# Peptides against a protein of PDB entry 3NZW: the designs that were tried, part 188

Target 1, 212 residues: chain A of PDB entry 3NZW
Amino acid sequence: TTTLAFRFQGGIIVAVDSRATAGNWVASQTVKKVIEINPFLLGTMAGGAADCQFWETWLGSQCRLHELREKERISVAAASKILSNLVYQYKGAGLSMGTMICGYTRKEGPTIYYVDSDGTRLKGDIFCVGSGQTFAYGVLDSNYKWDLSVEDALYLGKRSILAAAHRDAYSGGSVNLYHVTEDGWIYHGNHDVGELFWKVKEEEGSFNNVIG
Target 2, 222 residues: chain B of PDB entry 3NZW
Amino acid sequence: QFNPYGDNGGTILGIAGEDFAVLAGDTRNITDYSINSRYEPKVFDCGDNIVMSANGFAADGDALVKRFKNSVKWYHFDHNDKKLSINSAARNIQHLLYGKRFFPYYVHTIIAGLDEDGKGAVYSFDPVGSYEREQCRAGGAAASLIMPFLDNQVNFKNQYEPGTNGKVKKPLKYLSVEEVIKLVRDSFTSATERHIQVGDGLEILIVTKDGVRKEFYELKRD

## One batch from the design tools (peptide; made by RFdiffusion4, then SolubleMPNN)

Design b2_p23_5_s4 (from b2_p23_5, 16 letters changed)
Fold by OpenDDE base, seed 1:
Structure b2_p23_5_s4 (fold): chain B 212 residues (1-212), chain C 222 residues (1-222), chain A 23 residues (1-23)
Amino acid sequence: as target 1 above (212 residues)
Amino acid sequence: as target 2 above (222 residues)
Amino acid sequence: SETLKFLEELKKELEKKYSRKYL
């Protein structure tokens, strides 16, 4: 898995691959590793597919309950804290989760929290999470700047996942791309890695380790 | 085999002065060889002029600090907003740690503040709640690199008065806040050079009778 | 039981890393 999220002048970019594996077996190339908790809040998934899917779905329910009780959308801080508290309660039980909670509220603005099954909870501007995270960081860090245009930021997110999919055997399938703004998240499509790779290689003259 | 403990690296350092205390920590958060964050503060103002850090596994550290902050809150409720003394805080933290004696918080805890006489105080804890008041303590990844330095520079270990043929020890004296800050900065700068889990930033909390002051310094962002 | 054994080993490692201050 490779997931990433970063803040920039235009909000948040979230990009994820779609591969699931069982050992050396590619179990799926079409997994949705982003949960749309509400129109303004996303969760990403890395680690145990069942753990992530089950508990992030549960988180969605908790966020909805908050909205009903408080008549206001839950903060990104509070949503991430709910998940963090939960996984911490299960410490020792064997949960495997590496998540990012990304969203927008009026009080926080665009916000990213990293939460994992160890109970770590970090606020930050840039995270790559998963077995391919180092590959994604290589591309992301080398091209990141706060003042990226929305177009360039979307491309950078997509391109970083592509690099990870190329080098990480556990990442691949497709890139799912999101842009989070004050108006909520916008889905920017599913980009098959097989097609995207060749397109990017041709347009950039990159990936010269692969002979076309 | 499932490991319930992580290691987020980092280093913390406490030094007690005469009428102040400092508790410092780097801001790097790491897992294995991957930097999770270059700025994740791990030294906290807990109220009542008590600063606290629990370094090691960040999830456990955060949990412990939260529990202590809650303990401070309850102390105020139960005792008519009485200020929690640093020695009482230390005892409370012992109970928090020892309460998990059989599944410990994977942390080295240090608190700093002023004692009831207004003197600087540093308390250090092992993972299961053994604690002592000391003039200085390093904890975390680079503690083994820093602690001997503190022994020499704070407690003047192995230092002798010039011209006494090694027969007269250098007298103990309190360091000024400026001297302590310099030692802290030198300690972390040196540790950053030799330990991959230490770096990015240094946050220093200084406790005086006037409250808690924070200082920040850049470290190498390797 | 395996988890417990593992935790016990971790405790031993903790004891090595953080000298149990015998207060």
Scores: peptide ipSAE 0.284, ipTM 0.761, DockQ to the pose 0.090; fails the geometry check
Fold by OpenDDE base, seed 5:
Structure b2_p23_5_s4 (fold): chain B 212 residues (1-212), chain C 222 residues (1-222), chain A 23 residues (1-23)
Amino acid sequence: as target 1 above (212 residues)
Amino acid sequence: as target 2 above (222 residues)
Amino acid sequence: SETLKFLEELKKELEKKYSRKYL
């Protein structure tokens, strides 16, 4: 898996691959590694597929309950804290989760929290999570600027996942891309890595280690 | 050394069509190298036009299917005989599987039916309850032999339009029930030749708006 | 206890055998 999220002047970009594996077996190329919790809040999945899918769905229910009780959308801080507290209760039980909770509230603005099954909870501007995270960071860090245009930021997110898909055997399939603004998240499509690779190679003149 | 799990072998396969879905399984039940039964059905009609199979350790599979059938029963009691939708069934099965997250059911689970729009639906589960809706899925002993074939023949992977220099993919289209049945039969006959845990018989459950139909075919009995 | 270690090892071996999906 490779997931990433970063803040920039235009909000948040979230990009993820879609491969699942079971050992050396490619179990799926079409996994949805982003949960749309509400129109303003996203969760990303890395680690155990069942652990992430089950508990982030559960988190969505908790966020909805908050909204019903408080008549206000849950904060990104509170949503991430709920998940963090939950996984901490299971510490040592063998959960495997590397998650990002990304969203917008009027109080917080665009916000990203990293939460993992070790009980770590971090607020930050840039995270890459998964087996391909270092490959994604290599591209993301080298091109990241706060002042990126929305178009450039979307491309950078997509391009970073593509780099990871290229080098990490456990990442691939497609890139799912999101842009989070004050008006909520916008889905920017599913980009097959096989097609995207050749497109990017041609347009950038990159990936010259591969014969076209 | 103590092992709480057995492995009863076998293979299952689901394929979704436009207005139908198919879930098939061989009828061989085996332990190690000994055939326990040549006809032990492992694909079940669970009501509400949902068919289910949980392949791997048969004791766990049977337990899971029984629990799901019971869940369907209670759903009717609690919701005035409302039909359980396939997506709700998938969510329910996730909870059944994940409820044993730390002592999992040792099974690969597939369900098939129609979604609320009348379109064919196949959902597959890992042992701990991760699930995905797919057009096709093989599970069990010979899944690694069959799944690549399904990728090619159902999802048209690595197929391109002739004369396009590999630039235009073969367009996706739904397969007819006859085409799907042919693919299922070819898959299992081929798997039987290469895997000792697959054989004896093939049972296919076909789900349409008119209900569940069952077909049976002989496989090699070696 | 030796029993707990055994059970933990058994769980690890079982996890290798069943096809749990990872992301």
Scores: peptide ipSAE 0.450, ipTM 0.836, DockQ to the pose 0.160; fails the geometry check
Fold by OpenDDE base, seed 4:
Structure b2_p23_5_s4 (fold): chain B 212 residues (1-212), chain C 222 residues (1-222), chain A 23 residues (1-23)
Amino acid sequence: as target 1 above (212 residues)
Amino acid sequence: as target 2 above (222 residues)
Amino acid sequence: SETLKFLEELKKELEKKYSRKYL
């Protein structure tokens, strides 16, 4: 898996691959590694597929309950804290989760929290999570600027996942791309890595280690 | 050392069509190298136009299917005989599986039916309850032999339009029930030739708006 | 201690056999 999220002047970009593996077996190329918790809040998945899918779905239910009780959308801080508290209760039980909770509230603005099964909860501006995270960081860190246009930011997110998909055997399939703003998240499509690779190679003149 | 799990072999396969879905399984039940049964069905009609198979350790599979059937029954009791949707069934099965997260059911689960729009639906599960809706999925012993074939023949992976120099992919299209049944039969006959845990018989359950139909075909009895 | 070792070994064997999906 490779997931990433970063804040910039235009909000948050979230980009993820779609491969699942079972050892050296490609179990799926079409996994949804983003859960749409509500129109303003996303969760990303890395680690055990069942652990992430089950508990982030559970988180969605908790967020909805908050909204019903408080008559207000849950904050990104509170949502991430609920998940963090949950996984901490299971510390040592063998859960495997590397998650990002990304959202926009009026109170917080665009916000990203990293939450993992070790009990770590971090607020930050840039995270890459998964087996391909270092490959994604290589591209993301080298091109990141706060002042990126929305178009450039979307491309950078997509391009960073592509780099990871190219180098990490456990990442691939497609890139799912999101832009989070004050008006909510916008889905920017599913981009097959096979097609995207050749397109990017042609347009950038990159990936010269691969002969067409 | 006590091993709580067995492996009863077999293979299952689900394919969704436009207005139908198919779930198929061989009828061989094996332990190690000994055939326990040449006809032990492992694909079940669970009611509400949902078919289910949990392949791997048969004891766990049977237990899971029984629990799900019971869940359907209780759903009817609690909701005035409301039909359980395939997506709700998938969620329910996730909870059944994940409820044993730390001592899992040793099975690969597939269900098939129609979604709320009447379109064919196949859901596959890992042993601990991760699930995904897919157009096709193979599970069990020969899944590694069949799944790549399905990628090519159902999803048209690595197929291109002739004369386009590989630039235009073969367009996706739904397969007819006859085409799907052919693919299923070819998959299992091929798997039987290369895997000792697959054979004897093939049972295919076809789900349409009119209900569940069963077909049976002989496989190699080696 | 023996039970714990057994459970650990069982876990390792299960990890090899389980088609558990990882992301």
Scores: peptide ipSAE 0.451, ipTM 0.839, DockQ to the pose 0.162; fails the geometry check
Fold by OpenDDE base, seed 3:
Structure b2_p23_5_s4 (fold): chain B 212 residues (1-212), chain C 222 residues (1-222), chain A 23 residues (1-23)
Amino acid sequence: as target 1 above (212 residues)
Amino acid sequence: as target 2 above (222 residues)
Amino acid sequence: SETLKFLEELKKELEKKYSRKYL
């Protein structure tokens, strides 16, 4: 898996691959590694598919209960804390989760929290999570600027996942791309890695280690 | 050394069509190299136009299917005989599987039916309850032999339009029920030839708006 | 305990056979 999220002047970009594996077996090329918790809040998935899918869905339910009880959307801080507290209770039980909780509230603005099954909870501007994270960071860190246009930011997110899909055997399939603003998240499509690779190679003149 | 899990072999296959879905399984049940039964059905009509199979350790599979059938029954009691949708069934099965996260059911689960729009739906599960809606999925002993075939023949992977020099992919289209049945039969016939845990009989459950139909075909009995 | 070691070994063996999906 490779997931990433970063803050920039235009909000948050979230980009993820779609491959799942069982050992050396490609179990799926079409996994949804982003959960849409509400129109303003996303969760990303890395690690055990069942652990992530089950507990992030549970988190969604907790977030909805918060809205019903408090008559206000849950903060990104509170949502991430709920998940962090939950996984901490299971510490040592063998949960495998690397997640980013990304969203917008009026109080916080665009916000990203990293939460993992070790109980780590971090607020930050840039995270890459998964087996391909270092490959994504290589591209992302080299090109990241706060002042990126929305178009450039979307491309950078997509391009960083593509780099990881190219080098990480456990990442691939397609890129799912999101842009989060004060008006909520916008889905920017599913981009097949095979088609995307050749397009990017042609347009950039990159990936010259592969003969066309 | 005590192993709480067995492996009863077999293979299952689900394919979603436009307005139908199929879930097929062989009827061979084995332990190690011994055939326990040449006709032990492993694909079940669970009501509400949902068919289910949990392939792997048969004891776990049977337990899971029974629990799900009970869940369907309770759903009717609690919701005034409301039909359980296929997506809700998938969520329920996730909870059944994940409820045993630390002592899992040793099965690959597939369900098939129609979604709320009347479109064919197939959901596949890992042993601990991760699930995905897919157009096709093979599970069990010969899944590694069949799944690449399905990628090629259902999803048209690595197929291109003739004369385009590989520049134009073969377009996706729904298959007819007859085409799907043919693919299922070819899949199991081929798997039977190459895998000792697959054979004897093939049972196919076809889900349409009119209900569940069953078809049976003989497989090699070697 | 021997039981815990057994369970851990069993888990490792099962994980090799499990079609558990990882992301």
Scores: peptide ipSAE 0.449, ipTM 0.843, DockQ to the pose 0.166; fails the geometry check

Design b2_p23_6_s1 (from b2_p23_6, 9 letters changed)
Fold by OpenDDE base, seed 4:
Structure b2_p23_6_s1 (fold): chain B 212 residues (1-212), chain C 222 residues (1-222), chain A 23 residues (1-23)
Amino acid sequence: as target 1 above (212 residues)
Amino acid sequence: as target 2 above (222 residues)
Amino acid sequence: GAPSLVQAYLDTAAASRERVRLP
């Protein structure tokens, strides 16, 4: 798995691969590793598929309850804290989750929290999570700027996942791409890695270790 | 070392068509190298045009299917005989599976039916309740033998239009029920040749707007 | 820490190979 999220002048970019595995078996190439919690909040999934899918869906319910009770959208901080508190109660039970909760509220602005099943909760500007995270960081860190255009930021997110898909055997399938703004998240499509790789190689003149 | 689980083998697969879905399974039940039964159905009509199979440890599979059938019953009681949608069924099954997160059902679960738009739907579950809607899925002992075949023949993976130098993929299209049944039969006959836990009989449940139809075919009895 | 009960059961039954992961 490779998931990433980063803040920039235009909001948040979220990009994830879509490969799921069971040992050496590729279980699926089409897994949705982004949970659309609500129109304004995204959660990313790494670790146990069931753990992430179940509890992040549950989180969506908790966020909805908050909105009903408080008549206000839940903050990214509060949403991530709910999940963090939940997984902390299960600490030691064997949950496996590496998640990013991403959203844009008026009071917080664009916000990313990392939450994992070890009990860690971190606010930050850039996170890559999963077995391919180091590959993604290599591309992301070398090209990241706060002042990226939306177009360039989307490409950078996509390109970083592509790099990870190329080098990490546990990452691949396709890239799912999101842009988060104050108005909510915008889905920017599913990009098959097989097709994307050759396109990028041709256009950039990159991946020269592969003969096409 | 104590093992709370058994393995009864078998294989299942689901394929969604445009306005139908199929869920098929062999009828062999085995323990280790001993055939317990040559005809033990493992694909069930659960009502509301939902068919279900939970393949792996048969005791767990039967328990899960029974719980789901009961869930359907209570859904009708609580909601004035409202039809349970396939997506709601999938969510319910997730909760059944994840409810035993720390002592899982040792099964690969597949359900098939029609979505609310009347399109064929197949949902697949891991033992602890992760699920995905797909056009096709193989599960069980010979899943590794069948799934690549389905990728190629249902989703047309690695197929290209002739004369395009591999630049244009074969377009996706729905298969007819006849074509799907042929693929299912070929899948199971092939799997039977290469896997000892697959054989004896093939039962196919076909879900359409008119209900559930069953077909049966003999497999090798070796 | 110590392996979880889930992992212990999965390992015992070889069910770990059936659990879908997003590593």
Scores: peptide ipSAE 0.312, ipTM 0.800, DockQ to the pose 0.094
Fold by OpenDDE base, seed 1:
Structure b2_p23_6_s1 (fold): chain B 212 residues (1-212), chain C 222 residues (1-222), chain A 23 residues (1-23)
Amino acid sequence: as target 1 above (212 residues)
Amino acid sequence: as target 2 above (222 residues)
Amino acid sequence: GAPSLVQAYLDTAAASRERVRLP
């Protein structure tokens, strides 16, 4: 798995691969590793598929309850805290989760929290999570700047996942790409890695270790 | 090492068509190298045009299916006989599975039916409740043998249009029920040849708007 | 010490090819 999220002047980019594995078996190439919690809030998934899918869906319910009770959207801080508190209660029980809670509120602006099943909760501007995270960081860190255009930021997110998909055997399938703004998240499509790789290679002149 | 689970082998396969879905399973039940039964159905009509199979440890599979059937019953009681949609069924099954997260049902679960638009739907679950809607899925002992075949024949993976130098993929299209049945039969006959835990019989449940139809085919009994 | 029965069950399931991971 490779998931990433980063803040920039235009909001948040979230990009994830779609491969799931069971040992050496590729279980799926089409897993949705982003949970759309609400129109302004996303959760990413790495680790145990069921753990992430179940609890992040549960989180969505908790966030909706908050909105109903408080008559306002839940903050990203509070949403991430709910999840963090939950997984902390299960600490040692064997949950496996590496998640990013990404969203926008008027109070917070664009916000990213990293939450994992070890009890870690971190606010930050850039996170890559999964077995391919180091590969993604290699590309992302080399090209990241706050002042990226939306177009460049989207490409950078996509390109970083592509790099990870190329080098990490546990990452691949496709890139699902999101842009989070003050108006909510925007889905920017599913990009098959096989097709994307050749396109990028041709356009950039990159991946010269592969001859075709 | 302590292992509380059995493994009864077998294989299941779901394929979604345009306006139908199929869920198939062999009828062999085995423990280690011993055939317990040559006809033990593992694909079930659960009502509301939903078919279900939970393949792996048969005791767990049966328990899960019974719980789901009961869930369907109670859904009708609570919601004035409203038809349970397949997406809601999938969510319910996730909760059944994840409710035993720390002592899982040792099964690979697949359900098939029609979505609310009348389109074929297949959902697959891991033992603890991760689920995904897909066009096709193989589960069980011979899943590793069948799934690549389905990738090629249902999703047309690695197939290209002739004369395009491999640049144009074969277009995705829905398969007819006849084509799907053929693929299922070919899958299981092939799997039977190469896996000892698959064989004896093949039961296919076909879900259409008109209901669930069952077909049975003999497999090798060796 | 020896793992709990719960952990043993979980480990058995976790070792299964059927358990889907997003590593």
Scores: peptide ipSAE 0.312, ipTM 0.805, DockQ to the pose 0.094
Fold by OpenDDE base, seed 5:
Structure b2_p23_6_s1 (fold): chain B 212 residues (1-212), chain C 222 residues (1-222), chain A 23 residues (1-23)
Amino acid sequence: as target 1 above (212 residues)
Amino acid sequence: as target 2 above (222 residues)
Amino acid sequence: GAPSLVQAYLDTAAASRERVRLP
């Protein structure tokens, strides 16, 4: 798995691969590793598929309850704290989760929190999470700047996941790409790695370690 | 070391068509190298046009299916006989599985039916309740033998249009029920030849708007 | 015990849909 999220002048980019593995077995190439909690809030999934899917869906319910009770969208801070508190209660029980809660509220603006099953909760501008995270960071960090255009930022997110998919055996399938703005998240499609790789290689003149 | 789980072998397979879905399973039940039964069905009609199989440890599978059937019953009681949708069924099964997160059902679960638009639907679950809607899924002992075949024959993986120098993929299209049944039969006959835990009989449940139909085929009894 | 056996099972191809190590 490789997931990433970063803040920039245009909001938040979220990009994830879609491969699921069980040991050496590729269980799926089409896993949705982003949960759309509400129109302004996303969660990413890494680790145990069931743990992430179950509890992030649960989180969505909690966020909706908040909205119903308070008649206001939940803050990214509060949403991430709910999840963090939950996993902390299960500390030692064997949950496996590496998640990013990404969203926008008027109060906070675009915000990213990292939450994992170890009980860590971090607010930040850039996170890569999963077995391929270091590969993604290599590309992301080398090209990131706050002033990226939306187009360049989307490409950078996609390109970083592609790099990880190339080098990490546990990452691949496709890239799912999101842009979070003040008006909510926008889905920017599913990009099959098998096609994307060759396209990028040709357009950039990159991946010269691979001969076509 | 005490092992609370058994492994009763077998294999199951789901394929979604355009306006139908198929869930198939062999009827062999085995422990280690001993065949317990040559005809023990493990694919079930659960009502509301939903078919289900939980393959692996049969005791856990039966328990899970029973719980789901009860869930369907109670859903009707609580919601004025409203039909349980396949997506809601999937969510319910997730909760059943994850409710035992720390002592899981030792099964690979697949359900099949029609979505609310009348399109074929297959959902597959891991033992603790992660799930995904897919066009096809093999589960159980011979899943590793069958799944690559399904990738090629259902999803047309690694197939390209002739004369395009591998640049144009074979277009995706729905398979007919007859084509799907052929694929299922070929899958199980092939798996039976290469896996000792698969054989004896093949039961196929076909879900359409008209309900659930069952077909049975003999497999090798070795 | 059962937990270790469960974990071993979940680590197999048949038991898990996704398991990714985090650094």
Scores: peptide ipSAE 0.197, ipTM 0.799, DockQ to the pose 0.187
Fold by OpenDDE base, seed 3:
Structure b2_p23_6_s1 (fold): chain B 212 residues (1-212), chain C 222 residues (1-222), chain A 23 residues (1-23)
Amino acid sequence: as target 1 above (212 residues)
Amino acid sequence: as target 2 above (222 residues)
Amino acid sequence: GAPSLVQAYLDTAAASRERVRLP
């Protein structure tokens, strides 16, 4: 798995691969590793598929309850704290989760929190999570600037996942790409790695260690 | 170390069409190298046009299916006989599976039906309740033999238009029910040849807007 | 620490092939 999120002048980019595995078996190439909690809030998934899917769906319910009770959308801070508190209660039970809670509120602006099953909760501008995270960081850190255009930021997110998909055997399938703004998240499509790789290679002249 | 789980073998397969879905399973039940039954159905009509199979440890599979059927019953009681949608059924099954997260049902679960738009739907689950809607899925003993075949024949993986020098992929299209049945039969006959835990009989449940139809075919009894 | 009960039960080749991961 490779998931990433980063803040920039245009909001938040979220990009994830779609491969799931069971040992050496490719269980799926089409897994949705982003949960759309509400129109302004996303969660990413890494670790145990069931743990992430179950508890992030549960989180969605808690966020909705907050809206009903408080007549206001939940903050990214509060949403991430709910999840963090939950997994902390299960500390030692064997949950496996590495997630990013990404969203926008008027109070906070664009915000990213990292939450994992170890009890870590971090606010930050850039996170890569999963077995391919170091590969993604290699590309992302080399090209990241706050002042990226939306187009360049989207490409950078996609390109970073592609790099990880290329090097990490546990990442692949496709890239799902999101842009989060003050108006909510926008889905920017599913990009098959098999096609994307050759396109990028041709257009950039990159990946020249691979003979086509 | 104590192992509370058994393995009763078998394999199951779901394929979604445009306005139908199929869920198929062999009828062999085994323990180790012994055939317990040559006809033990493992694909069930659960009502509301939902068919279900939980393949692996049969005791767990039966328990899960029973719980789900009961869940359907209570859903009707609590919601004025409202039809349970396939997506809601999937969510319900996730909760059943994840409710035993720390002592899982040792099964690969697949359900099939129609979504609320009348399109074929197949959902597959891991033992602890992760699930995904897919066009096709094989589960059980011969899943590793069948799934690549389905990738090629249902999703047309690695197929290209002739004369395009591999530049144009074969376009995706829905298969007819007849085509799907042929694929299912070929899958199971092939699996039976190469896997000792698959054989005896093939039961196929076909879900359409008109309800659930069953077909049965003989497999090798070796 | 010690593996979870789930891990103990799923720590077989067959079980591992059934448990879906997003590593």
Scores: peptide ipSAE 0.303, ipTM 0.805, DockQ to the pose 0.098

